# Peptides against a protein of PDB entry 6RO1: the designs that were tried, part 185

Target 1, 216 residues: chain A of PDB entry 6RO1
Amino acid sequence: LGKEIEEYIHKPKYCLPFLQPGRLVKVKNEGDDFGWGVVVNFSKKSNVKPNSGELDPLYVVEVLLRCSKESLKNSATEAAKPAKPDEKGEMQVVPVLVHLLSAISSVRLYIPKDLRPVDNRQSVLKSIQEVQKRFPDGIPLLDPIDDMGIQDQGLKKVIQKVEAFEHRMYSHPLHNDPNLETVYTLCEKKAQIAIDIKSAKRELKKARTVLQMDEL

## One batch from the design tools (peptide; made by RFdiffusion4, then SolubleMPNN)

Design b2_p28_7_s1 (from b2_p28_7, 14 letters changed)
Fold by OpenDDE base, seed 1:
Structure b2_p28_7_s1 (fold): chain B 216 residues (1-216), chain A 28 residues (1-28)
Amino acid sequence: as target 1 above (216 residues)
Amino acid sequence: MIYPFELLSKEEIEKIKEEGKKKIEELE
């Protein structure tokens, strides 16, 4: 279900309006999970899908990502790789095809105007980490329907299924039905996304409340 | 406390969306 939602979110027609500088996004490239990065900018590269010949604009988004230092040494010839969990890594601006965006946050960071200095790039990592501390249950996501305005019936059905599942789980704790494991795995992913969206909305609301309180 | 980030209201999101649409149009 998460993947199904992702298939909508990463479409240029839906996500491009939200790819402002500072927007938090998740980037996944095949087996490489970069985690949360920060949008720097995006550009249109082609009006045609390379393999389909279909008139569909191709966009590249420059994202500040935490990369392994080892991959950076070879950055001239090799694609950047995500930092290992045990390494500090280095924030680098990486050009990413828009369809590699796995999530888009409602959070937008204030970023330095000049990202050429390493210190400026690393400061953004500190900002990301601060956001993560603020949202221990996960960085808030843009709601695909309410925020992104996706009206696709397929997505609505997916969301409805998630909501129905959440409602059923809430009303009928299905803890005891062993046959639901397969349905549960799919539904858990779906429910987790809905929970993540809901939790993110709650955290966003809390964060706004705190911001309002701090402004008071 | 100046937070290094902003959280957007629905209204602000709509505004950003419209600005984004304009930017997309400019890139086309």
Scores: peptide ipSAE 0.229, ipTM 0.820, DockQ to the pose 0.446; fails the geometry check
Fold by OpenDDE base, seed 5:
Order: sequence, then C-alpha cells, then structure tokens
Structure b2_p28_7_s1 (fold): chain B 216 residues (1-216), chain A 28 residues (1-28)
Amino acid sequence: as target 1 above (216 residues)
Amino acid sequence: MIYPFELLSKEEIEKIKEEGKKKIEELE
C-alpha cells in the first residue's frame, strides 16, 4: 500500500512543487536505498518518450545523499551507491530521476548555500540525523491529499485501504505480535520484489536514459 | 554545524507549492 502511494507521489505533476532546496526526500534506486536526503534543486531534462509513446518531460532532482566512498571514486562512470550501514559515507549531490523519490517530508532544512565544501555537505547529514532523532516514529511525510493536493480517485482508494488496514492493525489484539512483523516483512518483500521488477525495468530504461544523459 | 529545520504548516506548504509551480513554469 505504501508503494502504491509512492507511485502517485513521485509523479512530477505532484511532487515538483514541493522540491524546494532543503526538502527532505527519500531516494531509492532499485536495490539501493539511500534513505533520507535533501533536495538541492531540480531541472527539466529532455523529453523522454514514456512507455506510452507520449513525450513526458523528464526531471532530475539534485539530492544530497549519503554515498559510499567507493562509489565516489568511480563517480565518473558509475552511479553513486548508498553508504553501507557500517560506513560513515560521504554526502554528495546526486542527480536523481524524480520517479526515484520514494517519500517527501513536510520537513525542510536550512542548508548551506555553498555545498562544494565537504564540511558543508556533511553538516547536512548531521541535520538529517537530528531530524530523525526528533522524530523517532519516522520523519513526517507530506500528506498526499491534504498537502500535495492529489485528487486522484485511485489514490483515495489506496489511502482508505491504508487507513482501514492501520485501524485493523492497531485494533487487533495481536498487532504487537511478531507475526505482524512477518506479515510486514512479507509485504515488504513482495513490495520490494515489485519494486525490483519495476526498478529493473526502470533501470533498463534509465540506463538508457542516463547513458543518454551522460552522452548528452 | 547542525542547521535548523522547519516543519511546514498547511499554509506554508500551500505557499511553497505555489512558488514551486512558478518555478516549474519557468522551466517550461
């Protein structure tokens, strides 16, 4: 259900108005979960024919993300990779296709104007961590209906299902049962598989597009 | 250095949204 919501949120027509510098966003690229990053800016790129043959504008969002140091060495030829759980990583401005945004926060950071210095970039990581500390239940999200103004009936149905599910989950005597975690894990796994398939298809398309963008 | 952050109100979100729309229009 969360993934279904994501399919609406990451659409340019809905999310672009909220991609101000400092906006917290979550970035996922296939199997690579960068976690929370900070929007620096976005730009319109060449019209890519969507699978439907219609010319949809492609948008690239520059997001400050925690990247592995290894990926930075190969940044000229290879896509950035998220920092490993056990590494500090380095905050880098990464160009991200808008559809790779998995979440958008209502939180906006005040970021340094100059992100060229490493220290300035790393300071943003500290800010993200502070936000996470202040929101132990998770960084607050923009409401897709109330905040983002998405009026799509399909989304409303998804939200209703989520609300019903949450209500049932919290009302269920076994909502704290480890079995719920198993169900969540299975749902996450199924969602991840669906994401992986969709991302693999997208990466095939993106590899073509990014290769085209790098060639451009 | 930890930079401050803000949690946007509904009103602020709407304002920012409108500013964002203008930016998008400028890119078109």
Scores: peptide ipSAE 0.181, ipTM 0.786, DockQ to the pose 0.788
Fold by OpenDDE base, seed 4:
Structure b2_p28_7_s1 (fold): chain B 216 residues (1-216), chain A 28 residues (1-28)
Amino acid sequence: as target 1 above (216 residues)
Amino acid sequence: MIYPFELLSKEEIEKIKEEGKKKIEELE
């Protein structure tokens, strides 16, 4: 269900308006999870292969991502790889196809104007880490319906299924039936996404309240 | 306290959506 939601949010017609410099986004490329990065800019690439039919315009987003040091050494010849959990890594601006965005945050960072210096890029990592500390339940996400304005009936059905599933999980103490473990694992992943959305909404509301309180 | 980040208000979100729609139309 999370993947199904991702299929909607990464569509250019929905996400492009929110890809301002400083926007927090998650990037995932196949088996490589880069986690949270920061949008630098986006551009339209005309896939003008002359002989291929009306290819939908491709959009590329330059995202500041935490990359492995090993990846940086090979950056001229190989694709960027995410930093390992046990390493600091280095922040690099990586061109990413829009469909590789797995999540879009309501948070926008203030980023340095010049990202060429390593220190400026690493300062952004510190900012991301600070945001993560402030949102222990996860960085707040844009709501696909309320914030992004996605009116697709398919998405609405997915969300309804997630909500119904969450309601069933909370209302029925699933008896310790061992056969439920497989259903639980799939359900836990789906429920975790829904919980993450709900938690993100709550944290966003709290954060807005705190911001409003700090302005008072 | 100046936070190094901002959160979108509902009003800002609506503005972004409107501006974004216009920009997409211009790109098309």
Scores: peptide ipSAE 0.371, ipTM 0.870, DockQ to the pose 0.387; fails the geometry check
Fold by OpenDDE base, seed 3:
Structure b2_p28_7_s1 (fold): chain B 216 residues (1-216), chain A 28 residues (1-28)
Amino acid sequence: as target 1 above (216 residues)
Amino acid sequence: MIYPFELLSKEEIEKIKEEGKKKIEELE
């Protein structure tokens, strides 16, 4: 269900209005989890698919991500890879297809105008880390319905299912149904999404403006 | 994978934001 929600969130028609410079986003690419990064800019790619007549515009988001130093050395030939947990890594602006955004935060950071200096990029990492410290339960997410304005009935059904599962989990704590583990992993993801949504709603009301580090 | 892309104009970005905002307001 979390993946199903993600499929709606990363659609350009829903997410682009929120991809302002400084917006916190999560990036995941085929097993590579970059974690939280910061939007720098986004661009439109016109793929002229021959024969379809429909220009399906692809969008590329430039995201400041913590990358491994090894991947940076090979950046000319290889895709950037996320920093290992044990390494400091380096913040790098990485072009990412919009569908690789796994989450969008209500939080927006101030970013340096010039991201060419390493120190400026690394300062953003410090800001992300500070935000994470302020939100020990996780960085607040945008609500897909209330904040992102997604009206899709499919999403509403998914959310209703999530809420129903959460309600069942809370109403029957003692049901040792062994199928609960699979349901729990799904429900934990669901519950986390619902908690994240509720948390996000509360925080978004507070964070309608660009959050300064001093206000965090 | 380096995809050829163009920077969205400020005008296009604002249009998208406005359209998105309008949709959000309709849901509120």
Scores: peptide ipSAE 0.037, ipTM 0.637, DockQ to the pose 0.081

Design b2_p28_7_s2 (from b2_p28_7, 11 letters changed)
Fold by OpenDDE base, seed 3:
Structure b2_p28_7_s2 (fold): chain B 216 residues (1-216), chain A 28 residues (1-28)
Amino acid sequence: as target 1 above (216 residues)
Amino acid sequence: MIYGFELLSKEELEKIKEEGLKKIKELE
């Protein structure tokens, strides 16, 4: 069900309006999970190979991603590899096809104007890490219906199914199925994220909250 | 220097959406 939601979110008509500079996004390419990155810009891909039966134009999003030092700088996602868990990695601007965005956050970072210096790029990583510290249960996501305004009935049905499933999981303590615990954990995380988003939105209704990051 | 971050209200998100739609049209 989560994957089905992603299929709607990564559509250009829905996500592009929210891909302004500084927007936090998750990037996943096949088996490579880059985690959270920051949008720099996006552009329409002009060279649509005629053989791609996709009638819709492809869009490329430039995203600051934590990459392995073995990866080429400013390479496409296909050429870039995510940093290993045991390495520091380096933040690089990576061109990413829009459909590789797995999540879009409601959080927007302020980023340096010049991302050519490595120190400026690495400062963005520090900012991401600070955001993650502020949201220990996960960085808040854009709501596909309430925030992104997706009106697709198929998505609404998926969301309803997810909500119904979650409600059943919470209302009827299902027996200790270990597989269910993983699903429960994911659902609880999602529910907690939803609560956190709602709470954060209520707080933000009062004032545009600029969270100042403490100087490390 | 660590740059700040913001969480946007629903109203702000609507403005962003409108601006984004404009940008998309410019790219087409």
Scores: peptide ipSAE 0.346, ipTM 0.874, DockQ to the pose 0.663
Fold by OpenDDE base, seed 2:
Structure b2_p28_7_s2 (fold): chain B 216 residues (1-216), chain A 28 residues (1-28)
Amino acid sequence: as target 1 above (216 residues)
Amino acid sequence: MIYGFELLSKEELEKIKEEGLKKIKELE
């Protein structure tokens, strides 16, 4: 179901309006998970549809991603690869097809104007890590309906299914519990509290946070 | 050098969306 939602949000007509410089996005390419990166810019490209000869608009997003140093050495011949978990890696601006965006955050970072210096790029990684520290339950996502304004009925149905599934997840383990109703209510409350916490966190973080480099 | 991050309100996001849509149209 999460993947089904992704199929909507990564469509250019929905996501491009939110791809401002500094926007946090997740990038996945087949088996390669780059995790959270930062949008630098995007551009429109034209591609010929295979077997049709028709031109289809294609969008490329330049994303600052944590890449393996090995992949950078071979950047002229090989695609960038994500840094290994135990590797420091290096932040690089990587051109990414828009459909490879797996998530879009409501968070935007202030990014250096010049990303050519390594120190400037690495400072962005520190910023990402700081955001992650402030959101231990995960970086907040743009809501596809409330924030992104997607009105597709198919998506609404998917969301309803997700909500129903989540509801069942809370209820299922309790099916044979004689205190089912009580526990069920508590689980629902917990779920609502989680939503409220997310909302509250969003509201508290509406103010711009400015930090010096040495504080990151 | 000063760095940071921001989390925008719904209203601000709507404004950003509008600006983004304009940019998309300019690219078409």
Scores: peptide ipSAE 0.332, ipTM 0.870, DockQ to the pose 0.620
Fold by OpenDDE base, seed 4:
Structure b2_p28_7_s2 (fold): chain B 216 residues (1-216), chain A 28 residues (1-28)
Amino acid sequence: as target 1 above (216 residues)
Amino acid sequence: MIYGFELLSKEELEKIKEEGLKKIKELE
């Protein structure tokens, strides 16, 4: 169901209006999960109007992503790879096709004007990490309906199914089976995360908050 | 350098969306 929602939000007609410099986005390329990165800019890849009226134009988004140092050494010949979990990594501006965006945050970072110096790029990583500390249950997402204004009935049906499924998972009294308690705890954690995300979204809808890193 | 981040209200997001739509039209 999450993947089905992703298929809507990564469409250019919906996401491009929100790809301002500093916007937090998640990038996933097949098995490579880069996690959260920061939008630098976007451009149209080809002016070729697809003769077949059904194909959306392709867009490239330049995203500042945490990459492995090993992959950067070979960046001239090989695609960038995400940093290992135990690796600090290096922030690099990577051109990404728009359909590889798996999530778009309501959070927008202030970014350096010049991202050529490595220190400026690494400062953005520190900012991302600080935001993640502020949101232990996950960085808040743009609401596809309320924020992005997607009116597609198919998406509304998917969301309704997700909500119904979540409601059923939380309403079913799991019998006191020790194995069920582990599953229940995981489900409750997921539920709590969902509630916390909804609460965070509600707070964002009510008030603009500008946080400086020194105050974080 | 200390950088910040923004959490925008619904109204501000709508303005951003409108600006974004204008940019898209300019690219078409």
Scores: peptide ipSAE 0.306, ipTM 0.857, DockQ to the pose 0.668
Fold by OpenDDE base, seed 1:
Structure b2_p28_7_s2 (fold): chain B 216 residues (1-216), chain A 28 residues (1-28)
Amino acid sequence: as target 1 above (216 residues)
Amino acid sequence: MIYGFELLSKEELEKIKEEGLKKIKELE
C-alpha cells in the first residue's frame, strides 16, 4: 500500500511543482536507499525509445545525497552508491530520475548558493540531521491530497485502505487478549499518540516556521 | 554561516505550487 502511494507522488504531474531548491526528498534506487536528500534543481530530458520513434520525456532531479566516498562523482559509467551505515559519507549532487523519489517533505532547507566546496555540501548534511532531531517522529511529508492536490480516486482508495489497515492493526490485539481493558487502553493510547502526531504536523503547516540552527 | 529550514503554510505551498507549474511550462 505504501508503494502504491509512492507510485502517485513520484509522477511528474504531481511532484515537479514541489521540487524547489532546498526541498527535502527521499531517494531509493532498487536496493539502494539514500535516505533524505535535498533538491538542487530539476530538468527535462527527452529520450527516444529504441524502435518506438516516440519521444518519452524524462525528468532528472539533481539531489544532494549522502554517498559513499567510493562513488564516482557524476560518472557516466558507475552509479552513485549510498553511504554505508558505518561510513560518514560525502554529500554529492546526484542526478536522479524523478520516479526514484520515494517521499517528499513539507520542509525546505536553506542551502548554500555555491555547492562546489565540500564544506558547503557537508553543511547541508548537518542541516538534515538537525531537522531529523527536531522531528523525532519523522520528517513531515507533503500530504498527497491536501498539499499536492492529487484527486485521483485510486489514491483515495489506497489511503482509505491504509487507514483501515492501521485501525485493524491497533484493534486486533483486543480480540486475542483476555485482558481486554488493558489492551484496549494501550491501543487507544497508541492510536491517540498517532492522532496527536498527525494533528501537530497539520498545525505546524498552518504557518511558515523558520528554525535557525545555531550549532552550524 | 547560520543555516536553517522552514515549514511552509498551506497558503505558501499553494503559491509555490503555482510557481512550480510555471517553471514546468517553461521546460516544455
Scores: peptide ipSAE 0.321, ipTM 0.865, DockQ to the pose 0.648

Design b2_p28_7_s3 (from b2_p28_7, 16 letters changed)
Fold by OpenDDE base, seed 3:
Structure b2_p28_7_s3 (fold): chain B 216 residues (1-216), chain A 28 residues (1-28)
Amino acid sequence: as target 1 above (216 residues)
Amino acid sequence: MIYGFELLSKEELEEIKKEGKEKIEKLE
């Protein structure tokens, strides 16, 4: 169910309005989890071969991500890789297909205008870390319905199924569902999103100047 | 590296930004 929700969120028609410069996003490419990065800009892919039918234009999001230093040495030939847990890594602007965005935060950072200097890029990492300190339970996510305004019936059905399951869990505490753990995780995520939005708004208001954040 | 894309204009980005901001503000 969580993956199904992500399939709606990463659609350009829904996510592009929220991909402002400075927006916090999570990037995951197959087995590579980059964690939280910052949107720099996005572009529309032009090289749609005309012979491929009405394929919706692909969008590329330039995201400032923490990358391994090893991957940067071969940046001309190889895709960037996420920093290892034991290394500092280096923040790099990485072009990412929009469907690789796994999460979008309600938080937006102020970013340096010039990201060419390493120090400017690394300063953004410090800002991300400060945000993470303010949100020990996780950086707040945009709500797909309330924030993103997604009206898709398929998504609504998914959410309804999650809510129905939650209701059963709370109304029938002795209910043993073998899928309880998986569904519970999804339900917790949804509930946490609602809590996080309220909390985020309060925290951002208080710490906006210090953390150079804006709610957009 | 991903190639063959065009940058959206500043105006287009500003419009998107405005729409996005309005959506979030309506949550309160």
Scores: peptide ipSAE 0.120, ipTM 0.653, DockQ to the pose 0.094
Fold by OpenDDE base, seed 2:
Structure b2_p28_7_s3 (fold): chain B 216 residues (1-216), chain A 28 residues (1-28)
Amino acid sequence: as target 1 above (216 residues)
Amino acid sequence: MIYGFELLSKEELEEIKKEGKEKIEKLE
């Protein structure tokens, strides 16, 4: 179901309006998970369908991603590899096809104007890490309906199914084990807290957090 | 150098969406 939602979100007609410089996005290419990166810009490219000769518009998003040191600067996603967990890696601007965006955050970072210096790029990683610290339950996502304004009935049905599934998961324990029920209740409470936090954060949305580089 | 992040209100998101659509139209 999450993948089904992703199939809507990564469509250019829905996501492009939200790909401003500084927007946090997740990038995944097949087996390569780059995690959270930062949008730099996007451009339109034309591609000829190999079999039809028809020009389909493709969109490429330049995303600042944590890459392995073996990755070349400004390389295509196919050439860039994500940093290994134990590797420091380097933040690099990578051109990414828009359909490789797996998630879009409501968070937008202030980014340096010049990303050519390594220090400026690495400072963005520090900013991402700071955001992650502030959101221990995960970086907040754009709501596909409320924030992105997707009106597709198919998506609405998917969301309804997800909500129903989550509700059933939390309301109906798999077993009448009192301990399991307690766990589910705790999970439900946690889920509700997460929703409440999301709501509270929406109310706090007007808050701009400015941090000095030295504090990062 | 000052760094930071922001969460956008619904109204701000709507404005951004509008601007984004305009940008897309210009690319098309």
Scores: peptide ipSAE 0.340, ipTM 0.869, DockQ to the pose 0.607
Fold by OpenDDE base, seed 4:
Structure b2_p28_7_s3 (fold): chain B 216 residues (1-216), chain A 28 residues (1-28)
Amino acid sequence: as target 1 above (216 residues)
Amino acid sequence: MIYGFELLSKEELEEIKKEGKEKIEKLE
């Protein structure tokens, strides 16, 4: 169901209006999860379909992503890879096709005007990490209906199914099976995280808060 | 350099959306 929602939000007609410099986005390319990055800019590219000769508009988003240092050494010949969990990594501006955006945050960072210096790029990583610390249950997402204004009936049906499924998971007393309790606890934690994200989103919708990061 | 982040209100997001749509229209 999450993937179904993703198929709507990454459509250019819906997401492009929100891809301002500094917008937090998640990037996933097949098995490579880059996690949260920061939008730098986007551009329109024209691709010619090989068989039709028709120009299909593609959009490329330049995203500042945490990349493996090893992959950056080979960046001239190979695509950048995400940093390993135990690696600090290096922030690099990576061109990403718009359909590879898996999530769009309501959070927008202040970014340096010049991202050519390594120190300026790494400062953005510190900012992302600080945001993550402030949102332990996850960085808040744009609401596809309320914030992005998607009117597609298919999306509304998906959301209704998600809500109904979540409601059923919480309403069914899982019997005292210790294995079910573990699954239930994980589901409850996930649900509580979803509720906390929703509540945090509601509070954030009410409060225009510019949080200055004093330690940066 | 002030490092920080913004959380935008619904109204601000609507304005951003409007500006974004105008930008897209110019790119078409």
Scores: peptide ipSAE 0.250, ipTM 0.829, DockQ to the pose 0.563
Fold by OpenDDE base, seed 1:
Structure b2_p28_7_s3 (fold): chain B 216 residues (1-216), chain A 28 residues (1-28)
Amino acid sequence: as target 1 above (216 residues)
Amino acid sequence: MIYGFELLSKEELEEIKKEGKEKIEKLE
């Protein structure tokens, strides 16, 4: 179901209006999960469809991503790879196709004007980490309907299924197994916390809370 | 360097959406 939602949000007609500099996005490419990165810019590339002769616009998004240092050494010939979990990595601006965006956050970071210096790029990683600390249940996503304005009936059906599934999971403990009830109660608490976080996020969305990060 | 992040209101998101559409139109 999450993948089905992804198929909608990564469409240029829906996501491009939200790809401002500083927007948090997730990038995944063929098993490589870069996690959360920051949009720097996007550009339109016109490619001729080989079979139609029609120019279909492809969009490339420059995203600041945490990359493996090893991959950077070979960057002239090889695609950037995500940093290993135990590796600090290095933030690098990587051009990615728009369809590789797996998620778009409601969060927008203030980014340095000049990202050429390594220190400026690494400072953005610190900002991402701070955001993650502020959102322990996950960085808030743009709502595909309310925020992105997607009116596709297929998406609405997917969301309804997710909501119905969640509601069924929470409202009908299938088995009077006390352990299952405990898990469901914990899941309900987690879901209620998630709803409260979502509602608090909605309320926080109403307030432009410029959290001034303390001077690092 | 001021490090920070913003959460946008619905109204701000609508404005950003408009700006984004304008940018897209300029790229076409």
Scores: peptide ipSAE 0.281, ipTM 0.843, DockQ to the pose 0.600

